# Ledger of designs, part 185: peptides against a protein of PDB entry 5OK6

Target 1, 215 residues: chain A of PDB entry 5OK6
Amino acid sequence: ELPGLDSQWRQIENGESGRERPLRAGESWFLVEKHWYKQWEAYVQGGDQDSSTFPGCINNATLFQDEINWRLKEGLVEGEDYVLLPAAAWHYLVSWYGLEHGQPPIERKVIELPNIQKVEVYPVELLLVRHNDLGKSHTVQFSHTDSIGLVLRTARERFLVEPQEDTRLWAKNSEGSLDRLYDTHITVLDAALETGQLIIMETRKKDGTWPSAQL

## One batch from the design tools (peptide; made by RFdiffusion4, then SolubleMPNN)

Design b2_p29_2_s3 (from b2_p29_2, 11 letters changed)
Fold by OpenDDE base, seed 4:
Structure b2_p29_2_s3 (fold): chain B 215 residues (1-215), chain A 29 residues (1-29)
Amino acid sequence: as target 1 above (215 residues)
Amino acid sequence: MLTLADPEAAAAARAARRERLEAELLAGL
């Protein structure tokens, strides 16, 4: 059942779990398409529950580039294309109005950057490959704040690398050459890795040599 | 054929990209 219009407004905008509450690292926030949200605002501010301004179910269709992978369109801007709601507020709206059938929620995490928290709307999608099979990539999402060590561990897991096998990472740069990721303690952001970038996992040979030594 | 990047040039390029990426991230992209 829909709560009163004023209650809805307070819950979503001004509540402890409202839109304006502080960001906390690791928490989930959700994107809501701006036009729907504005329609909702108009509805709850109108004071008439039977108003023609009823927003209907949440529809984030315009935020997606496709309905297959449900990937966000590039270049979406907060406040123009979408609003961010904390998990509790999102769940309230979904419970009240529903979500368009078949659409997944657009969940994103708060990350900690130097001196600021942000909802990471666009995590980094890396193409993980093995040095000996560049044609078989695994697309994996990482936070900008994830370590290169995590990328390496993830690659090892995806490729079922045995614990005794030694591995290291290379990033293919825009020039087509390989930049070695020496420091595994730096972040994806520090390493300046970008979505769509090929990350090559090199496995040491049994003879102790590295395949890249032949390059 | 893959080639190894010049470490110094690569480092400089990464630094520049990092700055851009951080700016984009801070801008909400």
Scores: peptide ipSAE 0.594, ipTM 0.933, DockQ to the pose 0.734
Fold by OpenDDE base, seed 1:
Structure b2_p29_2_s3 (fold): chain B 215 residues (1-215), chain A 29 residues (1-29)
Amino acid sequence: as target 1 above (215 residues)
Amino acid sequence: MLTLADPEAAAAARAARRERLEAELLAGL
C-alpha cells in the first residue's frame, strides 16, 4: 500500500535517510533509472494519488546491456541515466511500486577513496588464470579499493593452491606483455587493473625456481 | 607467447591508466 505522497517524498528525498544522505563506506546503494525516478517525483509532487502521473513499477531495463548476466551498460552517468538511493529508500520504493518481474536490483557498494566516498557502480572484473593453463579463466569481481593481496588470495583459493606453495601475480598489459604485481599492499586501482584484464597467477616450482624465469 | 614487460615502460603506463581510472571512478564510471 502506498503511503501519502508527502510521506513518500520525505522518506526518499530526505537528506538524513534518503537520496541526499551522506555516503558511508561499505553501505549498499541502488540504481534507479532516471526517467522513472523523475516520473515518481512528478507524481508525489502533484498531490493527487490518483493522478495519471503514477510512475508504475520500477523498470531499470534501459540500464542493462543484457537480461542474462544483467550487466550494466557502459558509460552510464549518475544524474543523467540513473539516480542512486540508499538501501532503505530503495526498499521503500520497491515495496510501494514494485520492481519489474524478473529484473534484479542494481546494488552497489560505497567505497572509500582519498578524501571522498563514492558508490562503485562499475567494480573491476578480472580474469584469473594459472600460468600453466592460460585458457581456463575465472572471472572474479573486485573493488578498486581491494588490495592486490586479496586478488592473490582469491586466485589461490579458486585454483586450490596448497598453503605451502608460493605464488605471485602478473597482469597482462595492453601490449600483450606481463607486468609484475610486486606490491601486494596496493589497491586494484593503484595497480591500474581494468575490467577484462588477464591476471596470471604464477606458482613457484618445487625446485625453487619460477616459471617466468624461462621467459 | 608471453613476454615480460619493461619495468620502466610498465610503470609509466600504469601511472597513466591509474589517473584515467581514478577520474572515471570519481565520475561514477
Scores: peptide ipSAE 0.597, ipTM 0.934, DockQ to the pose 0.718
Fold by OpenDDE base, seed 3:
Structure b2_p29_2_s3 (fold): chain B 215 residues (1-215), chain A 29 residues (1-29)
Amino acid sequence: as target 1 above (215 residues)
Amino acid sequence: MLTLADPEAAAAARAARRERLEAELLAGL
């Protein structure tokens, strides 16, 4: 059974635990398609639970570019295309109205940027490859706030690199050349890595030389 | 065939991209 309309409004919109609550790094927030949310607002503000303004199930279909991988469309804008809700609020809405059959929730994490928190709607998808097999990529998602060290560790794990093997990373730039990722302590954002970018893991040869020395 | 980028040029380009990306993140775009 649906809560009272005023109760719904308070649960979802209140500044303490609702949509307006402060962002906290590491927390999960969820995207809700804007039109649905506006319909919900109209419904609960109307004061008539029997109104024709009932929003129905949450449907985020318009936010997805495909229903296979459930990738978000590019260029979505908060407040225009979607609303962000904290996990508690999202779960309330789903409990009350349901989510369109087959659609996954659009969960995103709060990240810490310089002097501000933001929900990272578009994490970075990097194409990880080995220097000797550029045609076999592994797509892995990273936060802008993840370190290059994490990217390297992830690549090593994915390619089953043994602990004694030395590795380092290169990013393929827009000109088609390789930019060395020297500092592993900087973030993905600091390194200005972007979705779809090829990241090459180079493994040191047994003779102690690097393959890139031949370039 | 892949080539190595000039480190200084790459650093400058990266700095510019970083600023753009940060601005986009802050804007929610």
Scores: peptide ipSAE 0.598, ipTM 0.934, DockQ to the pose 0.726
Fold by OpenDDE base, seed 2:
Structure b2_p29_2_s3 (fold): chain B 215 residues (1-215), chain A 29 residues (1-29)
Amino acid sequence: as target 1 above (215 residues)
Amino acid sequence: MLTLADPEAAAAARAARRERLEAELLAGL
């Protein structure tokens, strides 16, 4: 059941627990399509629960570029295309109004940048491949704050690499050449990796040599 | 055909990209 309109407003917009609360690294926030949110605001601010301003179920369809993989459109802007809500507020709205059938929530994480917290709306999608089969890629999502070590571990897992096998990473750059990812302790951002970039996992040969030595 | 990048040139290019990417993140892009 829907709570009172004033109660809804306080719960969602309250600066302590609502939309305006401070970001904390690691927390989940959710995107809500701007038009729906504005209609909700009009509804609860109008003070008439029987008004024609009832927003209906949450529908984020316009934020997605496809309904198969549920990828976000590029270039979405906070405050123009969507509003960010903390998990508690999102779950309240879903409980009260519902979410469009079959549509997944758009959950994103707060990340820590050098001197600021941000909701990472567009994590990095990397194409992971093996050096000996560049045609078979695994698309995997990473945070800009994830380490190259995590990328390597993920690649090893996806390609079922045995623990005793030695592996390392290369990134294909815009010039078509391979940049070695030497330091596994730096982040995806530090390595300047971008969505759609090909990341090549090289496996050491049994003779102790590296395949890239032949390049 | 894949070639190996020059490490020094690659480092400079990465530094420039990193700055751009960070700016985009801060701008919410």
Scores: peptide ipSAE 0.592, ipTM 0.933, DockQ to the pose 0.738

Design b2_p29_2_s4 (from b2_p29_2, 17 letters changed)
Fold by OpenDDE base, seed 3:
Structure b2_p29_2_s4 (fold): chain B 215 residues (1-215), chain A 29 residues (1-29)
Amino acid sequence: as target 1 above (215 residues)
Amino acid sequence: MLTIADPEKAAKEREERLKELTKKLLEGL
C-alpha cells in the first residue's frame, strides 16, 4: 500500500533520512534511473494518487551495459542519468513501487576521499595474474580506498597460495614495464591503479630467489 | 618480455597520475 503523496516526498527527499542527507563512509546508497525518479517526483507533487503520472516499478535497465553481469554503463553522471538514495529511501521506493523483475539493485558504498565523502559508483577492476601464467587473469573489484595489502591477500586467495609462500605485487604501467608495489599500506587510489590494469603476483621460489631477479 | 621500471621514475609518474585520477574521480562522482 502506497503512503500519502506528501509522506512519500518527505521520506525520500527530507534532509535527515532522504536523498539530501549527509554521506557517511561505509554506508550503502542505491542508484535510481533519473527518468523514473523525475516521474515519481511529478507523481507525488501532483497531489493526485490516481493521476496518469504514476511511475510504475523502478526500472534501471538503461543504466546497465549488460544483463548478464549487470555492469553499469561507463560515463554515467549523477543528476543526469541517475540519482543516489540512501538505503532507507531505496527500500521504501522498492516497497511501494517494486523493482523490475530480474534486475538487481545497484548498491554502492560511500567512501572517504581526501577531504570529501563520495558514493563510489565505479569501483576499480583489476586484472590479477600470476608471474608464471600471465594468460590466466582474475578480474576483481576493489574500492579506491582499499589497501594494496588487501589486493595482495585477495590475489593469494584466488591463486590458492599457501600461507608459508612469500608473494609481492607488480603493476604493469602504461609503458609496459613492471612497477613494484612496495608499500602495501597505501590505497588503490594512492597507488594510482586504474580499471583494467594488470596486477602481477610474484611468488618467491623455494630457493629463496625472486623470479623478477632474472629480468 | 616485461621489464622492471625504474623505481624513482615510476614513483614520480605515479604521483602525477594520482593528481589526474583524483581530479577525474571527484568530477565523475
Scores: peptide ipSAE 0.451, ipTM 0.903, DockQ to the pose 0.686
Fold by OpenDDE base, seed 1:
Structure b2_p29_2_s4 (fold): chain B 215 residues (1-215), chain A 29 residues (1-29)
Amino acid sequence: as target 1 above (215 residues)
Amino acid sequence: MLTIADPEKAAKEREERLKELTKKLLEGL
């Protein structure tokens, strides 16, 4: 049920619904390993469907750092390591060629950045801890566009904080000191939070004092 | 031992980091 080569090219590369389609916030895009994609391009441009240039099933193995959590390798570059395709184009390719057995799709969302839309290939992974137990971290992914308020709510949920308990956040900076996140309405990006950064949730004491007041 | 950052210093450093992070994101993340 493989379409003709010209039809494949049009479906994937056309500017209306293909790779060149404008990004729209909230939409899903998918990563495809660059070498596979180039092989596919060569195949469909060659004009011979029986050629030895058949790309085989999609295999993004080289983009993953592990096959357990399926995390992406760090430092991957669009156009060099992978190409981004809209959901429709991705699903066509998977339908035509298949995806390597057991390998998950690499789905990412379009986000709004200052004056531009981008596919967020690397969401921010924060290490959430409580002030009284710095050794037990919960790694949670956030979008750069998520609010600090969401980070706080997420931390409260993970640590089973009761609604009546007051909490606030601190970020451990590069110098190892605590930078308080006062404004919960700004985004993770605006707060300049980075993957691997420790975020400390402080809970107000029953006596009404904050633990950090003793620092 | 954890220490509290100077708020003014921290704000300046954060602004610098934000510029760098934004640049990285705009370049391909």
Scores: peptide ipSAE 0.469, ipTM 0.908, DockQ to the pose 0.747
Fold by OpenDDE base, seed 4:
Structure b2_p29_2_s4 (fold): chain B 215 residues (1-215), chain A 29 residues (1-29)
Amino acid sequence: as target 1 above (215 residues)
Amino acid sequence: MLTIADPEKAAKEREERLKELTKKLLEGL
């Protein structure tokens, strides 16, 4: 059952788990399409539960570039295109109004950046390939705060690399050349890796030489 | 055919990109 309009407002906007709650790293937040949210605000502020301003089911359709992979449109802006809600608030709204049938929630994580927390709306999607099969990529999502070491481990796992095999990473730059990722302790962000970027996992040869030495 | 980038040049370019990426990320893009 839908709670009272004032109660809804308090829970979502001013509650302990409301929209204005401080971000904490690792928490899940959810995107809500701005127009729907504004409609909801108008509804609950109107004081009439039978008002024509009833927002209906949450519908984030306009935030998606496709309904197949449910990828977000590029360049969405918080406060203009969407509102961020903590998990509890999101779940309340979903329980009250429902989510458009077949539409997945847009869940994102809070990440810790230097001196600030942010909801990472656009994690980095990297194209992982092996040096000997550049045409076969595996798209894997990473946080900007993930280490290059994690990218390497993920690549090794995805390509079923044996523990005894030695591997390292290269990033293909905009010029088409290979930038070696020497430091595995820096983050994806620090390495300036971007969505769609090709990351090449090089495996050391049995003779101890690296394939890249032949380039 | 792939070529290896000059490490120094690559580092410089990466640093430049990092500034822009950081800005975009902090701005919510």
Scores: peptide ipSAE 0.465, ipTM 0.906, DockQ to the pose 0.711
Fold by OpenDDE base, seed 2:
Structure b2_p29_2_s4 (fold): chain B 215 residues (1-215), chain A 29 residues (1-29)
Amino acid sequence: as target 1 above (215 residues)
Amino acid sequence: MLTIADPEKAAKEREERLKELTKKLLEGL
């Protein structure tokens, strides 16, 4: 059952706990399509629950590039294409109005960047491959704040590398050359890795030599 | 054919890319 219009407004737009509350690293926020949100605002500000301004269920269809993997369109802008809501506010709206059948929520995490917190709307999608099979990639999503060490561990897991096997990473740069990811403690951002970039996991040979030594 | 990049050159290029990526991340997200 829908609460009163004033109660809805206070719950969602309250500056302390609503849309404009401070970001905290690690928290989940959710995207809401801008047109729907504006319709909701008009509805609750109108003061008449029987009005024709009822927004209906949340529909984020216009934010998605596809309905298979539910990837976001590129170049979406906060305040123009979507609104960000904290988890509590999102769950209230879903409870009150519902979410379009089949659509997943667009959940994103707050990350800590130098001197600022941001909702990471576009995490980095890397193409993980093995040095001996460049044609079989695993697309994996990482935060800009994730370490290269995590990328390596993830690659090892995806390719079922045994614990005793030694591995290291290379990034294919824009010129097609391989840049060694020496420092596993730096972040994906600090390594300047981008979505769609090929990351090659090299496995050390049993003889102790590296395949790349032959390049 | 895959080639290994010069580490020093690669480091400089990465630093330049990082500046742009950081700017985009801070402005666009």
Scores: peptide ipSAE 0.463, ipTM 0.906, DockQ to the pose 0.740

Design b2_p29_3_s1 (from b2_p29_3, 14 letters changed)
Fold by OpenDDE base, seed 4:
Structure b2_p29_3_s1 (fold): chain B 215 residues (1-215), chain A 29 residues (1-29)
Amino acid sequence: as target 1 above (215 residues)
Amino acid sequence: DVLEELKEKARKEREARRKLIPFRDDDFD
């Protein structure tokens, strides 16, 4: 059953637990298509539950570029294309109105940046490859706040690298040059890694030499 | 956008640190 309109407004929009509440690192927030959200706002502010302004089911279809991988369109803007809701508010709206059948929720994490928390709407998708088999990539999603050390560990896991094997990473630049990722303590952001970027895992040879050192 | 500003800063810092490691794609044979 739908709660009263004033109750809906207070639960979703209140500054303590609603849309305007402070972000906290590691929390889940959800995207809601802006037109739907504005229709909901108009409905609950209208004071008539039987109003023709009833928003219907949440439908984020316009935010997706495809219905196969459910990837977001590029260049979406908060407050223009979507609004961000904390998990509690999202779950209330879904329970009240439903979500379009077969459409996944658009869940995103709050990340900690040097002086601000932000919902990371676009995590970084890296193409992980081995130096000796550039044709077999693993696409893996990372936060901008994830360390290069995590990228390396993830690459080792995806390629089933034995614990005793030494590995290191290279990033392929748009110009075709390769930069070695020497510092594993810096973040994906600090390393300026971007979505679609090729990350090459080099494995040390049994003779103790690196493949790239023979060049 | 703060994230885009940080990304652009990181890109500029990376470009400044880019030692032209003359390793081309052919270096991983």
Scores: peptide ipSAE 0.388, ipTM 0.787, DockQ to the pose 0.677
Fold by OpenDDE base, seed 3:
Structure b2_p29_3_s1 (fold): chain B 215 residues (1-215), chain A 29 residues (1-29)
Amino acid sequence: as target 1 above (215 residues)
Amino acid sequence: DVLEELKEKARKEREARRKLIPFRDDDFD
């Protein structure tokens, strides 16, 4: 059921679960297309429920690059292209107006950075490969705050590596060189890993040698 | 953007500290 217009406005903009709520690490926030949100603001501020300003279903189509993988367009700007809402506010709007059929919600996490919380709109997509099959990649999304240890564990899981097998990671640089990811405790951010970067999982040979031992 | 600034900082710090190995076709043979 649609609440009164003043109640909608208070719930979404000025409530404990509103748009202005402080960010908390690990929480889910959702993107809403800016024009839809502005139309909703105009509707609830107009005071007429029968107004021609009714926003209709939430439609984030303009934020997506494609409708197959539902990847966001690059270079989207908060306040210009989209608005961020906490999970409670998003779920209210979806319950009141609906979401465009077949379109997924754009859920993102709050991450903790030095001295600031931020909604991570663009997590890092890494191309995970094995050293012996560089042509077969698994694309996996990671937070900038995820550890290299998590990347390694994820690679091991995706490639069905046995617990007794020893593995390590290499990153392929933009200039074509390789660097070894020695420290598994640093973050994806600290390792300066980027979306589309190839991450090579090397598995130790049964003889105890590494494939890259001659490097 | 704070994240982009941190990414650029991390990139520069990594470039300064890491040993780069030229990629070869036989690197993993």
Scores: peptide ipSAE 0.408, ipTM 0.846, DockQ to the pose 0.757
Fold by OpenDDE base, seed 2:
Structure b2_p29_3_s1 (fold): chain B 215 residues (1-215), chain A 29 residues (1-29)
Amino acid sequence: as target 1 above (215 residues)
Amino acid sequence: DVLEELKEKARKEREARRKLIPFRDDDFD
């Protein structure tokens, strides 16, 4: 059953638990397509539950590039293309109106940046490869706030590297140069890693030499 | 956007640190 219109408005827009609540690092927020949200606003502000302004099911279709991988379109702008809702508000709206059949929720995390918290709408997609098999990539998503150490651990896990094997990372640049990621404590952001960038995991040889040291 | 500013800063700092280690493309073949 739909709650009263004033109750809906307070639950979704209330500054403590709604859209205007403070961001907290690690929390989940959800994208809602802007036109749907505006239709909902008009409905609940109209004061008539029988109004022709009923928004129907949440439909984020216009935010997706494709319905296969459910990737977001590039260049989406908060407040223009979508609104961000905290998990509680999102779950209320889904409970009241439903979500379009087969469409996944667009969940994103709050990240901590220097002096600001932000919902990370576009995490970094890296292409992980081994130095000895550059043709076999694994696309993995990382936060800008994830450490290079996490990227390395993830690469080791994906490639089933044994614990005793030494590994290190290289980032391939657009011009073909390779930068070694020496510091594993810096973030993906600090390392200036970008979506679509090739990250090469080098494994130390049994003789104790590195493949790249022969260059 | 603060994130884009931070990205651009990190990119510039990386470019400044880039020692072109000319890995020739041929050495991973």
Scores: peptide ipSAE 0.373, ipTM 0.768, DockQ to the pose 0.677
Fold by OpenDDE base, seed 1:
Structure b2_p29_3_s1 (fold): chain B 215 residues (1-215), chain A 29 residues (1-29)
Amino acid sequence: as target 1 above (215 residues)
Amino acid sequence: DVLEELKEKARKEREARRKLIPFRDDDFD
């Protein structure tokens, strides 16, 4: 059953538990399409439950670029295209209005940046490849806060690298040069890695030489 | 060589996939 309109407003917009609550690292937040959310705001503020402003089911279709992989469109802007809600508020709205059939929730994590918490709407998608096999690319999603060490471990796992094999990473920059990722303790963000960037895993030869030393 | 081909392929793929990181430069300043 739908709560009273004033109760809905207080539960979703309450600064302690609702939309205005502080971000906390590791928590889940959800995207809601802006037009739907504005229609919901108008409905609950109007005071008439029989109003023509009833928002219907949540439909985030306009935020997706495809209905196969459910990838977000590029360049979406908070407050213009979508609103961010904490998990509790999202689950309330879904329980009251429903979500469009077959459409997944758009869940994102709060990350800790140097001076701010932010909902990471677009995690970094890296293209992992081996130096000797261009045909075996793996697209893997990482947080900006993930370490280069995690990227390296993930690459080793995806390529089934034996524990005794030495590996290192190279990032391709925008100018087309390769920069070696020397420090594995820095983050994806600190390394300025971007979505769609190629990351090359180099494996050391049995003779102890690196393939890149021949270039 | 293979690394140069990789370099060129990755440039084309990166140029085609310029996703705006929703981190504004002002979020880090």
Scores: peptide ipSAE 0.121, ipTM 0.588, DockQ to the pose 0.029; fails the geometry check

